# Peptides against a protein of PDB entry 8PQO: the designs that were tried, part 21

Target 1, 252 residues: chain A of PDB entry 8PQO
Amino acid sequence: VLLKEYRVILPVSVDEYQVGQLYSVAEASKNETGGGEGVEVLVNEPYEKDGEKGQYTHKIYHLQSKVPTFVRMLAPEGALNIHEKAWNAYPYCRTVITNEYMKEDFLIKIETWHKPDLGTQENVHKLEPEAWKHVEAVYIDIADRSQVLSKDYKAEEDPAKFKSIKTGRGPLGPNWKQELVNQKDCPYMCAYKLVTVKFKWWGLQNKVENFIHKQERRLFTNFHRQLFCWLDKWVDLTMDDIRRMEEETKRQ

## One batch from the design tools (peptide; aimed at target 1 Y17 F223 H224)

Design b1_p14_6_s4 (made by RFdiffusion4, then SolubleMPNN; from b1_p14_6, 7 letters changed)
Fold by OpenDDE base, seed 4:
Formats: C-alpha cells, sequence, structure tokens
Structure b1_p14_6_s4 (fold): chain B 252 residues (1-252), chain A 14 residues (1-14)
C-alpha cells in the first residue's frame, strides 16, 4: 500500500472551486473523443451517511474497446472492468476504484477535502497516527512548469501566462502562494487529496503503486492548471448552469 | 459529477 496526500493550492474560493471543478470535468470530457464509450452508470443517487450528505455514483468502465485486441483476448474475465464508486459530499469527496478480477488485491481510493487554507493542515483526513506517519505530503504547484510533462504542456493552460479578465487573478509568478497571503481580496483554497493505492501482486506492487501515483499526480496537475486557466469561462456560472452543462454532456 | 479519475487514468495509461 502506498499513500500520498496531494495538496493543490489554488487562487479560488472553496465555493468557486465547486463550479470550476464541475465545469472543467465537463469541458475535459467534451475534449475527449469517445470518452463516454464503455462507461456504464449503475447508480446515481443521493445518499446520507454519518451526517455526510451528497451524491453517490457507481460506474463501470469497460476497457475492452480501449485496449489492443491481443490484450483483450489474453485478459482474464473481469480484468478490463473497473468499478468506480464515488461519494460526492462537497467539500468532501471520496472515490473508490476496484477491479472485478483483482478483487481485494487492487484498490485506488481518493479522498478529497477542500479547505480555505494554503495547505497547512496536517492529517485533515483524520488517519490514525501510525497510518499518517506513512503518508507522503506532495505539493502540486500549478504555476511550476517543471511539474508538467512536455507532452501535456499547452500555453493556453499555463497559469504563469494566464490572466483572468473577469477576476484580475494571474499570472501566477514563482512566489504567487506567498503573495496570496497579502492579497486580502484574492480567495484561496487547498484541495487535500489523499490517494491510497494498493496492488498486492508479488513483485509488481511497488512498480504499479508508484506508476498509479505518477498518473494521479499528472492528472491533478493538468486538471488544476486547466481549471485555473478556464476561470473566465466558469466564474460567472451558477450551479444550475453547471447542472445543465452536465446533462448536455451526458446526452453526448 | 465527481472527477472521473478512472477515465483520465485510462487515457493516460493507454
Amino acid sequence: as target 1 above (252 residues)
Amino acid sequence: MPLSVLKSLANLAL
């Protein structure tokens, strides 16, 4: 098991982020050709548990069409079906990813708290002290180009170049996080993303767990760069506007 | 909708 807490600081409020996240997910999904293919939504319902209220989703990702034919032919039954269970109780979210074939030998869990701080809270997910000692805190700086793979880099998605016309936020210089403390009119937040990766196959555990974390970090970096650089597209949207956009995206 | 980490992971891994 490999645990890392990714801390993504953004010059947006927790309330703004809710809109921006949903917009950016919808926008990213539109930009992905064939993105809806092989996604089965089993459950999408409200839930209430232990004082947490939100939306529960259960999706299956059928990867059979996304892998080469030889992989599909050699893959064990259920190996290409990935289950995603998600509890969205913003500002708290939890996603659990499992595979039908690997069962308990494979788990990706992503737990996110969105807090109006600069990533200074320790153990925001309230792990046991012994478990918390094994968590690596990883800061993602959306302005740091060195954290972005060259193949993922787009100038229009560079926070170090972007300036919001609507809000005046950006561009994000090297010391932008320190400058936020002095800018009383600029909101900020941190997304604390505790990622638990479990891959119990002997000889492959460390390789696969580290690989998954590398991909998660890459995803979080690129997504939040997009979210910020799309600020002018979503900052004036209401949650009702976002809901309409989500419904339109589901029909495509 | 929650961020489909899986969709993104699948796209990144392939």
Scores: peptide ipSAE 0.038, ipTM 0.748, DockQ to the pose 0.177
OpenDDE base, seeds 1, 2, 3, 5: peptide ipSAE 0.037, 0.034, 0.037, 0.041; ipTM 0.749, 0.737, 0.745, 0.735; seed 5 fails the geometry check

Design b1_p14_7 (made by RFdiffusion4)
Pose (drawn by RFdiffusion4):
Structure b1_p14_7 (pose): chain A 252 residues (1-252), chain P 14 residues (1-14)
Amino acid sequence: as target 1 above (252 residues)
Amino acid sequence: ASALHELDLKRAAA
C-alpha cells in the first residue's frame, strides 16, 4: 500500500481555507446535472475523542441513476454504491471512500492537517517512524503552469493571471512563496493531505494505487487553482453564510 | 466522470 502526503501551500489563512473549500466544492459542482440526487446520509452525529472534536457522517452515493443501463445491469451488486465516511474537526479532517462490493479491499483515505505555515512540518500526522519513512512528500504549487495538464488549463482558473479585487492578492509569480516569508500581512497556510490508496484484488495494487495518486494530484492542483481564482466570490463569507447557503440548497 | 465529480471535489477539498 502506497502513501503520499500532498502539501498544498496557499496564500489564504486556515480560517479562510475552511470557507473557501466549502464554497468551492459547492460552486464547482454547480453545473453538474445529476448532483445531489442519489446522495444518502446514513449517519450524521457529533463526536469527540482525545482532542479531536467534530462531526462524523456516513453517506452513500448511488450511481445507478447516473450510468448507462448496461452498466447498471452488468455491475456486480453494490459496485455502484460508493461509501464516504467523514470525520470533520477542522483544521483536521479524515475521509474514507469505499465501494460496497469491494468492501474494504478498495479504499481511499485522505487525512488532512490545515496549518498556518509554509509546509515545513515533517510527519505532521504523527505516523509511526518506519511507516513515515515510506511516505513521499509531494508539493503542489498552484502558480506553476507546468503542473497542469494542457487539457485542464483554463486562463480563468490560472492564479498567474488573477488579481483579487477584495484583497489585491495575486497574480502569483514563481516567487510568491518567497514573498510570503518576506511579508508581514498576506496570510498563508498549508494543507497536509496524506492520501492512502489500497486495492487488494487481482494483484493490481500497484497499478491502481499509482493511477489514483496521479489523479488525486491532478485534482488537488486544479481544485486549489480554482479556489484561489474564486477568492473574490467567497473571501467575504463567514461560516454562517456557508451554512445558510447549504440550507438554501436543501429545499429542492 | 461526471457521476463522481462532486465526490472528487470533496476529496480535493479535504

Design b1_p14_7_s1 (made by RFdiffusion4, then SolubleMPNN; from b1_p14_7, 6 letters changed)
Fold by OpenDDE base, seed 5:
Structure b1_p14_7_s1 (fold): chain B 252 residues (1-252), chain A 14 residues (1-14)
Amino acid sequence: as target 1 above (252 residues)
Amino acid sequence: DSATHELNLQRAGT
């Protein structure tokens, strides 16, 4: 098991982020061709559990068409079906990813708290002290180009170059986080994303767990760079606007 | 997070 807490600091409020996240997901989904193939939505309903209220989703990703033929032919039954269960109770979110074949030997869990701070809270997910000792805190700086793969870099998605016309936020310089403390009119937040990765196959555990973390970090980095650079596109949107966009995206 | 992971899985499969 490999645990890391990714802390993504953004010059937006927690309330703004709720709109921005949904917009950015919808927008990114539009850019992906063939995205609806192989996704089965089993459940999409409100939930209430242990005082937590939100939206629960259960999806199956059928990857048979997404892998080479030889992998498909060799894959055991259920090995190419991934289950995603998500509890969205913003500002708290939890996603659990499992595989039918691997069962308890494979788990990706992502638990996110969105807090109106600069990523300074320790153990926001309230882990036991012994468990918390094994968590690596990883700060994602959306303005740091060195954290972005060259193949992922786009100038129009560079927070170090972007300036919001509607809000005046940006560009984000090397010391932008320290400067936020002095800019009383600029909201800020941190997404604390605790990622738990379990892959119990002997000889492959460390390699696969590290690989998955690398992919998650890459995803979080690119996504939040987009979210910030798309600020002017979503900052004035309502939740009703977002719902319409999601419906349109699902039809494509 | 669910939607972001859906996108990630789609990208990985292309």
Scores: peptide ipSAE 0.126, ipTM 0.802, DockQ to the pose 0.140
OpenDDE base, seeds 1, 2, 3, 4: peptide ipSAE 0.100, 0.089, 0.113, 0.103; ipTM 0.800, 0.789, 0.799, 0.803

Design b1_p14_7_s2 (made by RFdiffusion4, then SolubleMPNN; from b1_p14_7, 6 letters changed)
Fold by OpenDDE base, seed 2:
Structure b1_p14_7_s2 (fold): chain B 252 residues (1-252), chain A 14 residues (1-14)
Amino acid sequence: as target 1 above (252 residues)
Amino acid sequence: SSALHELQLQLAGT
């Protein structure tokens, strides 16, 4: 098991982020091929449990069409079906990813708290001390180009170059987080993303667990760079606007 | 998050 807590600081409010996240997901999904392909939504309903209220989704990702033929032919039954159960109770979210074949030997859990701070809270997910001591805190700086793969880099998605016309936020210089503390009119938040990865297969555990974390970090980095650089596109949108956009995206 | 992971899976399939 490999646990890391990714802390993504953004110059947006928790309330703004809710809109921006949904917009950016929709926009990014629209720009990618295979949107919704091989995804089966089993459940999409409101839930209420232990004071947590939100939306529950259960999706199956059928990866058969997304892997080479020889992989599909050799893959054991269920190995290419990924189950995703998600509880979205913003500002708290939880996603649990499992595989039919691996069963208890495979788990990706992503738990996110969105807090109006600069990533200064320790153990926001309230792990036991013994577990928490094994969690690496990883700060993602969306302005740090060195954290971005060259193949992923786009100038139009560079927070160090972008300036919001609507809000005046940006560009984010090397010390933007420190400077943000002194900018009373600029909101800020941190997404605390605790990622638990378990992959129990002899000889592959560490390799796969680290690989998954690398991919998650890459995703979080690129996504939030986009989210910020698209600020002018979503900052004035309402949740109703987002819902309409999502519906349109689903049709593509 | 579910939305982000869905996006990742879509990207992986391209």
Scores: peptide ipSAE 0.042, ipTM 0.757, DockQ to the pose 0.141
OpenDDE base, seeds 1, 3, 4, 5: peptide ipSAE 0.040, 0.040, 0.052, 0.059; ipTM 0.750, 0.744, 0.762, 0.771; seeds 1, 4, 5 fail the geometry check

Design b1_p14_7_s3 (made by RFdiffusion4, then SolubleMPNN; from b1_p14_7, 6 letters changed)
Fold by OpenDDE base, seed 3:
Structure b1_p14_7_s3 (fold): chain B 252 residues (1-252), chain A 14 residues (1-14)
Amino acid sequence: as target 1 above (252 residues)
Amino acid sequence: SSATKELDYQRAAT
């Protein structure tokens, strides 16, 4: 098991982020084809538990059509089915990814608290002290080009070049986070993303767990660069606007 | 490579 807490600082408020987050997901779904192929939605309902209130979803991603025939024919039963369980109770979110074949031997869990700070809180997810001491804190700087793979880089999604017309935020210079402290008119937040990765196959555990973390970091980095650079597209939208956009996207 | 684009964005947007 390998745990890391990714801390993503953004020059937006916690309330703004909720809109931007949902907009970015909806926009991506609209612009990308084939992403929903083989997706089965088992559950999509509101939930309330232990003071946590939000939306619960359970999806299965069937990958049989996404692999070569010979792989499909040789794959064990359930090996090509990925289960995604998600709890969206913003400002808290959780996603659990499992596989039918691997059962308890495979887990990806992502838990995020969105806080109006600069990533200075320790153990925001309230882990036991013994567990917390093994968690690596990883800071993601959306303005740092060196954290972006060359193949992922887009100039229109570069926070170091983007300036918001509507808010005046950006471009983000090398010391933008420190400068936020002195900019009373610019809100900020941190997404504390605790990622738990378990891959219990002997000889592959460390390599696979580290690989998955590398992929998660890549996803978080790219997503939040997009989110910020799309600020002018979503900052004036309401939650009702987002809901309408989601419904329109689902119909396509 | 990613399994699906939808899964990728769900992970990123959690």
Scores: peptide ipSAE 0.647, ipTM 0.944, DockQ to the pose 0.702
OpenDDE base, seeds 1, 2, 4, 5: peptide ipSAE 0.048, 0.110, 0.105, 0.109; ipTM 0.779, 0.816, 0.815, 0.818; seed 2 fails the geometry check

Design b1_p14_7_s4 (made by RFdiffusion4, then SolubleMPNN; from b1_p14_7, 7 letters changed)
Fold by OpenDDE base, seed 2:
Structure b1_p14_7_s4 (fold): chain B 252 residues (1-252), chain A 14 residues (1-14)
Amino acid sequence: as target 1 above (252 residues)
Amino acid sequence: SSATHELNLQLAGT
């Protein structure tokens, strides 16, 4: 098991982020080919549990069409089906990813708290001390180009170059987080993303667990760079606007 | 998040 807490600081409010996240997901999804292909939505309903209220989704990702034929032919039954269960109770979210073949030997859990701070809270997910001591805190700086793979880099998605016309936020210089403290009118938040990866396969555990974390970090980095650089596109949108956009996207 | 993972899985298939 490998645990890391990714802390993504953004010059947006927790309330703004809710809109921005949904917009950015929708926008990014439009830019991808094969959107929704091989995704089965089993459940999409409101839930209430232990005082937590939100939206529950259960999706199956059928990867058979996403892998080469030889992989598909050699893959054990269920190995190419990934289940994603997600509880979205913003500002808290939880996602649990499992595989039919691996069963208890595979888990990706992502628990996210969105807090109006600069990533300074320790153990926001309230882990036991023994578990918390094994968690690596990883700060993602969306302005740091060195954290971005060259193949992923786009100038139009570079927070160090972007300036929001609507809000005046940006560009984010090397010390933007420190400077933000002095900018009383600029909201800020941190997404605390506790990622638990378990892959119990002899000889592959560490390799796969580290690989998954690497991919998650890459995803979080790129996504939040986009989210910020798209600020002018979503900052004036309401949640109702987002819902309309989602409905329109589902019809395509 | 679920939405980001959906996107990531779509990207992985491209």
Scores: peptide ipSAE 0.087, ipTM 0.775, DockQ to the pose 0.140
OpenDDE base, seeds 1, 3, 4, 5: peptide ipSAE 0.082, 0.081, 0.076, 0.089; ipTM 0.774, 0.779, 0.780, 0.793; seed 5 fails the geometry check

Design b1_p14_8 (made by RFdiffusion4)
Pose (drawn by RFdiffusion4):
Structure b1_p14_8 (pose): chain A 252 residues (1-252), chain P 14 residues (1-14)
Amino acid sequence: as target 1 above (252 residues)
Amino acid sequence: MNMERYFWVAALAL
């Protein structure tokens, strides 16, 4: 099983990231016809354990209505049921994604620490030493064009070409992280996203784990580029504003 | 983003 820590250094604060990430997930999913239908909340409760106080959820995403009929007929029982178990104790969160048919043999786990630093901490997740030694640290720079697939590139989602009206932050150059250390004002943070991918069937552990990690890097990059370029849309929101927008979207 | 990931998880299960 392969583990990688993706470090996403951002010119926002940890407090700001919480609101921005919630807004961005909802906004990026605004054009998807077929969003929200098929989402099932099995469990939604508070939890507390040894310093980590938060909210636990168990959700199922039924894809039967979103795939062609032949896919629904051909799919082994439960293969189209995606389980997501989440522990949200921001600035820490853990999500576990499984498939009902694959049980625990196909698993994607993301454990994230959101810290007010420039991604300089080592083993921020406090792994056992030997296990930590086998974790590759992968840095994601949202200003670096070379880290974006050309088919994914969108000028309107390019931090190199965006300046915030409300904050004046951006555009981001190759030295933006250096200018953060030399700066006393603009906030910054790093999301330490430790990703574990497990695929235990058919001897395809390596191929699937690598494919999933490549796709997770692409997604983390595109997502956080979008998040920064949308700074004017969400930077003035509070958590109460986010919860209100959630309840609003709940009516339908 | 998440929906794409869910489709991958489902596709691999197929």

Design b1_p14_8_s1 (made by RFdiffusion4, then SolubleMPNN; from b1_p14_8, 8 letters changed)
Fold by OpenDDE base, seed 4:
Order: sequence, then structure tokens, then C-alpha cells
Structure b1_p14_8_s1 (fold): chain B 252 residues (1-252), chain A 14 residues (1-14)
Amino acid sequence: as target 1 above (252 residues)
Amino acid sequence: GKLELYRLVAELSL
């Protein structure tokens, strides 16, 4: 098992982020050809548990069409079905990813708290002290180009170049986080993403767990760069506007 | 390909 807490600081409020996240996911999905193919929604319902209220979703990602033919032919039954269970109680979210074939030998869990701070809280997920000692804290700086793979880099998604016309935020210089403290009019937040990766195959555990974390970090980095650079597209939208956009997208 | 798959994760979509 490999645990890392990714801390993503953004010059947006917790409330703004809720809109921006939904917009950015929808926009990214539109830009990805076939991104929705092979997704089965099993459950989408409200839940209440231990005082937490939110929306529960259970999705299956069928990867048979997303892998080469030879992989599909060699893959055991259920190996190409990924289950995603998600509890969205924003500003808290939890996602659990499993695989039918690997069962208990494979787990990706992502638990996120969105807090109106600069990533200064320790153990925001309230782990036991012994478990918390094993968590690596990883800061993602959306303005730091060195954290972005060259193949993922787009100038229009570079926070160091972007200037929001609507909010006046950006571009984000090398000291942007420190400057936020002095900018009373600029909201900020941190997404604390505790990622637990479990891959219990002897000889491959560390390799696969580290690989998954590398992909998660890459995803979080690119996504939040997009989210910020798309600020002018979503900052004036309401949650009702987002819901309408989602409904329109589902009808296409 | 792999990035696209991870973008489908509800943690980013919710």
C-alpha cells in the first residue's frame, strides 16, 4: 500500500471550485473522443452516512474497447472492468476504484477535502498517527512548468501565462502563493487529496503503486491547470448553469 | 490513453 496526500493550492474559493471542477470535467470530457464510451452508471442516488450527506455514484468502466485486441484476448474475465464508487459530499469527496478480477488485491482510494487555506493543515483526513506517518505530502504547484510533462503542456493551459479578464487573477508568478497572503481580495483554497493505492501482486506491488501515483499526480496537475486557465469560462456560472450544461451534454 | 481513463474518475468529475 502506498499513500500520498496531494495538496493543490488554487487562487479560487471553495465555492468557486465546485463550479470550476464540474465545468472543467465536462469540458475535458468533450475534448476527449470516446471518453464516455464504455461507461455504465449503475447507481446515482443521494446518501446520508455518519452525518455526511451527498451524492453516491457507482460506475463501471468497460475497457475492452480501450485496449489493444491482443490485450483483450489475453485478459481474464472481469480484468477490463473497473468499478468506481464515489461519495460526493462537497467539500468532501471520496472515490474508490476496484477491479472485478483483482478483487481485494487492487484498490485506488481518493479522499479529498477542499479547505479555504494554503495547504497548512496536517492530517486533515484524520488518519491514525501511525498511518499518517506513512503518508507522503506532495505539493502540486499549478504554476510550476517543471511539474508538467512536455507532451501535456499547452500554452493556453499555462497559469504562468493566463490572465483572467473577469477576476483579474493571474498570471501566476513563481511566488504567487506567498503573494496571495497579501492579496485580501483574492480567494484561495487547497484541495487535500489523500490517495491510497494498493496492488497486491508479488514483485509488481511497488512498481504499479508508484506508477498509479505518478498518473494521479499528472492528472491532478493538468486538471487544475485547466481549471484555473478556464476561470473566465466558468466563474460566472451557477450550479444551476452547470446542471443544465450536464443535461445538454447527456442528450448529445 | 491512460490520462483519459483517469479523467473519467469521479473524484475529478464530481
Scores: peptide ipSAE 0.045, ipTM 0.742, DockQ to the pose 0.093
OpenDDE base, seeds 1, 2, 3, 5: peptide ipSAE 0.039, 0.033, 0.037, 0.037; ipTM 0.726, 0.726, 0.722, 0.727; seeds 1, 3 fail the geometry check

Design b1_p14_8_s2 (made by RFdiffusion4, then SolubleMPNN; from b1_p14_8, 6 letters changed)
Fold by OpenDDE base, seed 1:
Structure b1_p14_8_s2 (fold): chain B 252 residues (1-252), chain A 14 residues (1-14)
Amino acid sequence: as target 1 above (252 residues)
Amino acid sequence: GMMELYKTVAALSL
């Protein structure tokens, strides 16, 4: 098991982020070729549990069309079906990813708290001390180009170049986080993403767990760079606007 | 949830 807490600081409010995240997810999904193919929604309902109130989703991702033919032919039954269970009680979210074939030997859990701070809270997910000492805190700086793979880099998605016309935020210089403290009119937040990865296959555990973390970090980095650089596209949208957009997308 | 998984699945897709 490998745990890391990714802390993504953004010059947006927690309330703004709720809109921006949903917008950016929708846009990213549209940009993916074959978006929605092989996704089965089993459950999508409100839930209330342990003081959390939000939306519960259970989706199955069928990867048969996303792997090479030889992999598909050799894969045992259920191996290419990934289950996602998500509890979205913003500003808290939990996602649990499992596989039918691997059962308890595979787990990706992503627990996110969105807080109106600069990533300074320790153990925001309230882990036991023994568990917390094994968590690596990883800061993602969306302005740091060195954290972006060259193949992922786009100038229009570079926070160090972007200037929001609507809000005046950006571009984000090397010391933008420190400067935020002095900018009373600029909101900020941190997404604390505790990622738990378990891959319990002998000889491959560390390799696969580290690989998954690498992919998650890459994803979080690119996504939040996009989210910020798309600020002018979503900052004036309401949650009702987002819901309408989601409904329109479902009809297509 | 949707951001995390769809992109994770895409990233994990061989």
Scores: peptide ipSAE 0.044, ipTM 0.764, DockQ to the pose 0.206
OpenDDE base, seeds 2, 3, 4, 5: peptide ipSAE 0.048, 0.037, 0.041, 0.053; ipTM 0.770, 0.750, 0.759, 0.772; seeds 2, 3, 5 fail the geometry check

Design b1_p14_8_s3 (made by RFdiffusion4, then SolubleMPNN; from b1_p14_8, 7 letters changed)
Fold by OpenDDE base, seed 5:
Structure b1_p14_8_s3 (fold): chain B 252 residues (1-252), chain A 14 residues (1-14)
Amino acid sequence: as target 1 above (252 residues)
Amino acid sequence: GKMELYKLVALLSL
């Protein structure tokens, strides 16, 4: 098991981020080829548990069409079925990813708190002290080009070049986080993303767990760069606008 | 190959 807490600081409010996240997820999903193929929605309903209230979703991703033929031929039954369970109780979110074949030997869990701070809170997910001491805190700086792979870099998604016309935010210079404290009119938040990765196959555990974390970090970096650089596309949208867009997308 | 599967899983975690 490998745990890391990714802290993503953004020059947006917690309330703005709720809209921006949903917009950016929808936009990113449209850009993925083969979106929707092999996705089965088992559950999509409101939930209330332990004082947490939100939307629960259970999806199965059937990956048989998305893997090479040789992988499909060698894959055991259920090995290409990925279950995603998500609890969206914004500003708290949890996603749990499992596999039918791997059962208890595979887990990706992503728990996110969105807080109106600069990533200064320790143990926001309230882990036991013994567990918390094993969590690596990883700061993602969306303005730091060195954190972006050359193959992922796009100039139109560079926070160091982007300036929002609607809000006046950006471009984000090297000291943007320090300068933000002095900018009374610019909101800020941190997404605290506790990522738990478990892959209990002997000889492959560390390799796979580190690989998954590397991909998650890459994903979070690119996603939040997009989210910020798309600010002018979503900042004037309401949650009702997002819901309408989601309904329209489901009908297509 | 097998590594592409994990990349896809990472994309689904958004």
Scores: peptide ipSAE 0.033, ipTM 0.698, DockQ to the pose 0.126
OpenDDE base, seeds 1, 2, 3, 4: peptide ipSAE 0.033, 0.036, 0.032, 0.035; ipTM 0.708, 0.739, 0.714, 0.730; seeds 1, 2, 4 fail the geometry check

Design b1_p14_8_s4 (made by RFdiffusion4, then SolubleMPNN; from b1_p14_8, 6 letters changed)
Fold by OpenDDE base, seed 4:
Structure b1_p14_8_s4 (fold): chain B 252 residues (1-252), chain A 14 residues (1-14)
Amino acid sequence: as target 1 above (252 residues)
Amino acid sequence: SKMELYFLVASLSL
């Protein structure tokens, strides 16, 4: 098991982020052609548990058409079916990813708190002290180009170059986080993403767990760079506007 | 990639 807490600081409010997140997901899905292809929604219902109220979803991602033919031919039955159980109670979210073939030997859990701070809270997910000692805190700086793979880099998605016309935010210089504290008119937040990865195959555990974390970090980095650089596209949108966009994306 | 999109959606609980 490998645990890391990714802390993504953004010059947006928690409320703004809710809109921006949904917009950016919808936009990214449109760009990838067939974002809904192979997705089966089993459950989509409200839930209430221990004072947490939100939306529960259970989806299956059928990856058979998404992998090369040779992978599909060699994959055991159920190996290409990914189950996603998600509890969305924004500003808290939890996602549990499992696989039919690997059963309990595979788990990806992503728990996210969105807080109006600069990533200064320790153990925001309230882990036991012994478990918390094993969590690596990883700060993602969306302005730091060195954290972006060259193949992922786009100038139009570079927070160090972007300036929001609508909000005046950006570009984000090397000391943007420190400067943010002094900017009374600029909201900020941190997404605390506790990622738990379990891959219990002897000899491959560390390799796969580290690989998954690398992919998650890459995704978080790229996504939040996009989210910020698309600020002018979504900052004036209502939640109703976002819902319409989400519905349109799900139909494609 | 298509796979990355799935992980992104999952990671964001959407």
Scores: peptide ipSAE 0.042, ipTM 0.755, DockQ to the pose 0.119
OpenDDE base, seeds 1, 2, 3, 5: peptide ipSAE 0.037, 0.035, 0.036, 0.041; ipTM 0.740, 0.735, 0.731, 0.753; seeds 1, 2 fail the geometry check

## One batch from the design tools (peptide; aimed at target 1 H224)

Design b1_p15_1 (made by RFdiffusion4)
Pose (drawn by RFdiffusion4):
Structure b1_p15_1 (pose): chain A 252 residues (1-252), chain P 15 residues (1-15)
Amino acid sequence: as target 1 above (252 residues)
Amino acid sequence: MLFTSESIFMVEKLF
């Protein structure tokens, strides 16, 4: 099983990231026809354990209505049921994604620490030493064009070409992280996203784990480029504003 | 409030 820590250094604060991430998930999913239908909340409750106080959820995403009929007929029982178990104690969160048919043999776990630093902490997740020694640290720079697939590139989602009206932040150059250390004002943070991918069937552990990690890096990059370029849309929102928009979207 | 990871949308697109 392969583990990688993706460090996403951002010119926002940890407080700002919480609102921005919630807004961005909802906004990026605004054009998807077929969003919300098929989402099933099995469990939604508070939890507390040794310093980590938060909200636990168990949700199922039924994909039967979103795939061609032949895919629904051919799919083994439960293969189209995606389980997500989430522990949200921001600035810490853990999500576990499984498939009902694959049980625990296909698993994607993301554990994230959101810290007010420039991604300089080592083993921020406090792994056992030997296990930590086998974790590759992968840095995601949202200003670096070379880290974006050409088919993914969109000028309107390029931090190198965006300046915030409300904050004046951006555009981001190759030295933006250096100018953060030399700066006393603009906030910054790093999301330490430790990703574990497990695929135990058919001897395809390596191939699937690598494919998933490449896709997770691509998603983390594109998502956080979008998040920064949407600063003007969400930076003035509070958490109460986010919860209100959630209840609003709940009516339908 | 319900929290959703952005990776769940990627996982759905695999199908």

Design b1_p15_1_s1 (made by RFdiffusion4, then SolubleMPNN; from b1_p15_1, 8 letters changed)
Fold by OpenDDE base, seed 4:
Order: sequence, then structure tokens, then C-alpha cells
Structure b1_p15_1_s1 (fold): chain B 252 residues (1-252), chain A 15 residues (1-15)
Amino acid sequence: as target 1 above (252 residues)
Amino acid sequence: MLYTDIMVFSVKSLF
């Protein structure tokens, strides 16, 4: 089991981020050709548990059409079905990913707190002290070009180049986080993303767990760069606007 | 789609 806490600082408020994340997910999904293929939504309903209220989703990703033929031919039954269960109780959310074949031997859990700070809180997820000692804190800087793979880089999604017309935020220079503290009119937050990866196969555990973490880091980096660079597209939207957009997308 | 930590397009990057 490998645990890392990714801390993504953004020059947006926690409330703004709620709109921005939903918009950015919807937008990114639209831009992905064939992205909806092989996704089955089993459950999408409100939930309430232990005072936590939010939206629960259960999706299955059928990867049979997404993997090479040789992988499909060799894959055991259920190995290409990925279950995603998500509890979105913003500003807290949790996603659990499992596989039908690997069962208890495979787990990706992502737990996120969105806090109005600069990533300075330790153990925001309230892990036991012994567990927390084994968590690596990883800071993601959305303005740092070196953290972006060349194949993922787009100039229009570069926070170091983007300036919001509506808010005046950006471009984000090398010291943008330090400068943010002195900008009273610019809100900020940190997404604390605790990622737990378990891949219990002898000889492959560490390699696969590290690989998954690398992909998660890549995903978080790219997503939040997009979120910021799309600020002018979503900053004036309300949650009702987002809901309408989602409904319109479902009808297409 | 509702927000999840793993976006649909990222599935290809994980596997």
C-alpha cells in the first residue's frame, strides 16, 4: 500500500472551485472523443450518512474496447471492469476504485478536502499518527511547466500565460503562491488529495502502485491547470447553471 | 457528469 497526499493550491475560493470543478469535468468529458464509451452509470443519487450530505455515484468502466486485443484476450473475467464509487459531499469528496477480478488485492482511494489555505495543514484527513508517518506530501504547482509532460502541454492551458479577463487573476509567475498572500482581493484554496493505492500482486506491487500515483499526479496537474485557465468560462456560473449544462449534455 | 477524482479520459492513462 502506498499513500501520498497531493496538495494543489489554486487562486480561487472554495466556493468558486465547486463550480469550476464541475464545469471542468463536464468540459473535459465533452472534449474527449469516445470518452463516454464503456462507462456505465449504475447509481447517481443523493446520500446522507453520519451528517455528511452529498451525491453518490457508482460507475463501471468497461475497458474491453479500450485495451489492445492481446490484453483483452489474456485478461481474466472481470479484470477489465473497473468500479468507481464516489461520494461527493463538497468540500469533502471520496472516490473508491476497485476491480472485479482483483477484489481486495486492488484499491485506489482518493479522499479530498478543499480548504481555504495554502496547503499548510498537516494530516487534514485525520489519519492515525502511525499511518500519517507513511504519507508523502506532494505539492503540485499548476504554474510549473516542468511538472507537465510535453504531450499534455497546451499553451491555452498554461497558467503561466493565462490571464483572466473577468477576475484579473494570472498569469501565475514563479512566486505566485507567495505573492498571493499579499493580494487581499485574490482568494485561494488548497485541494488536499489523499491517494491510497493498493496493488497486492507479488513482484509487481511497488511498481504498479508507483505507476498509478504517477498517473494520478499527472491527472491532477493537468485538470487543475485546465480549471484555472478556464476561469473566465465558469467563474460567473452558478450551481444551477452547472446543473442545466449537465442536463443538456445528458439529452445529447 | 458529476465530479469524480478520476475523469473518464484518465482511465486510458491508468491502464
Scores: peptide ipSAE 0.052, ipTM 0.782, DockQ to the pose 0.529
OpenDDE base, seeds 1, 2, 3, 5: peptide ipSAE 0.046, 0.047, 0.043, 0.040; ipTM 0.768, 0.776, 0.762, 0.752; seeds 2, 5 fail the geometry check

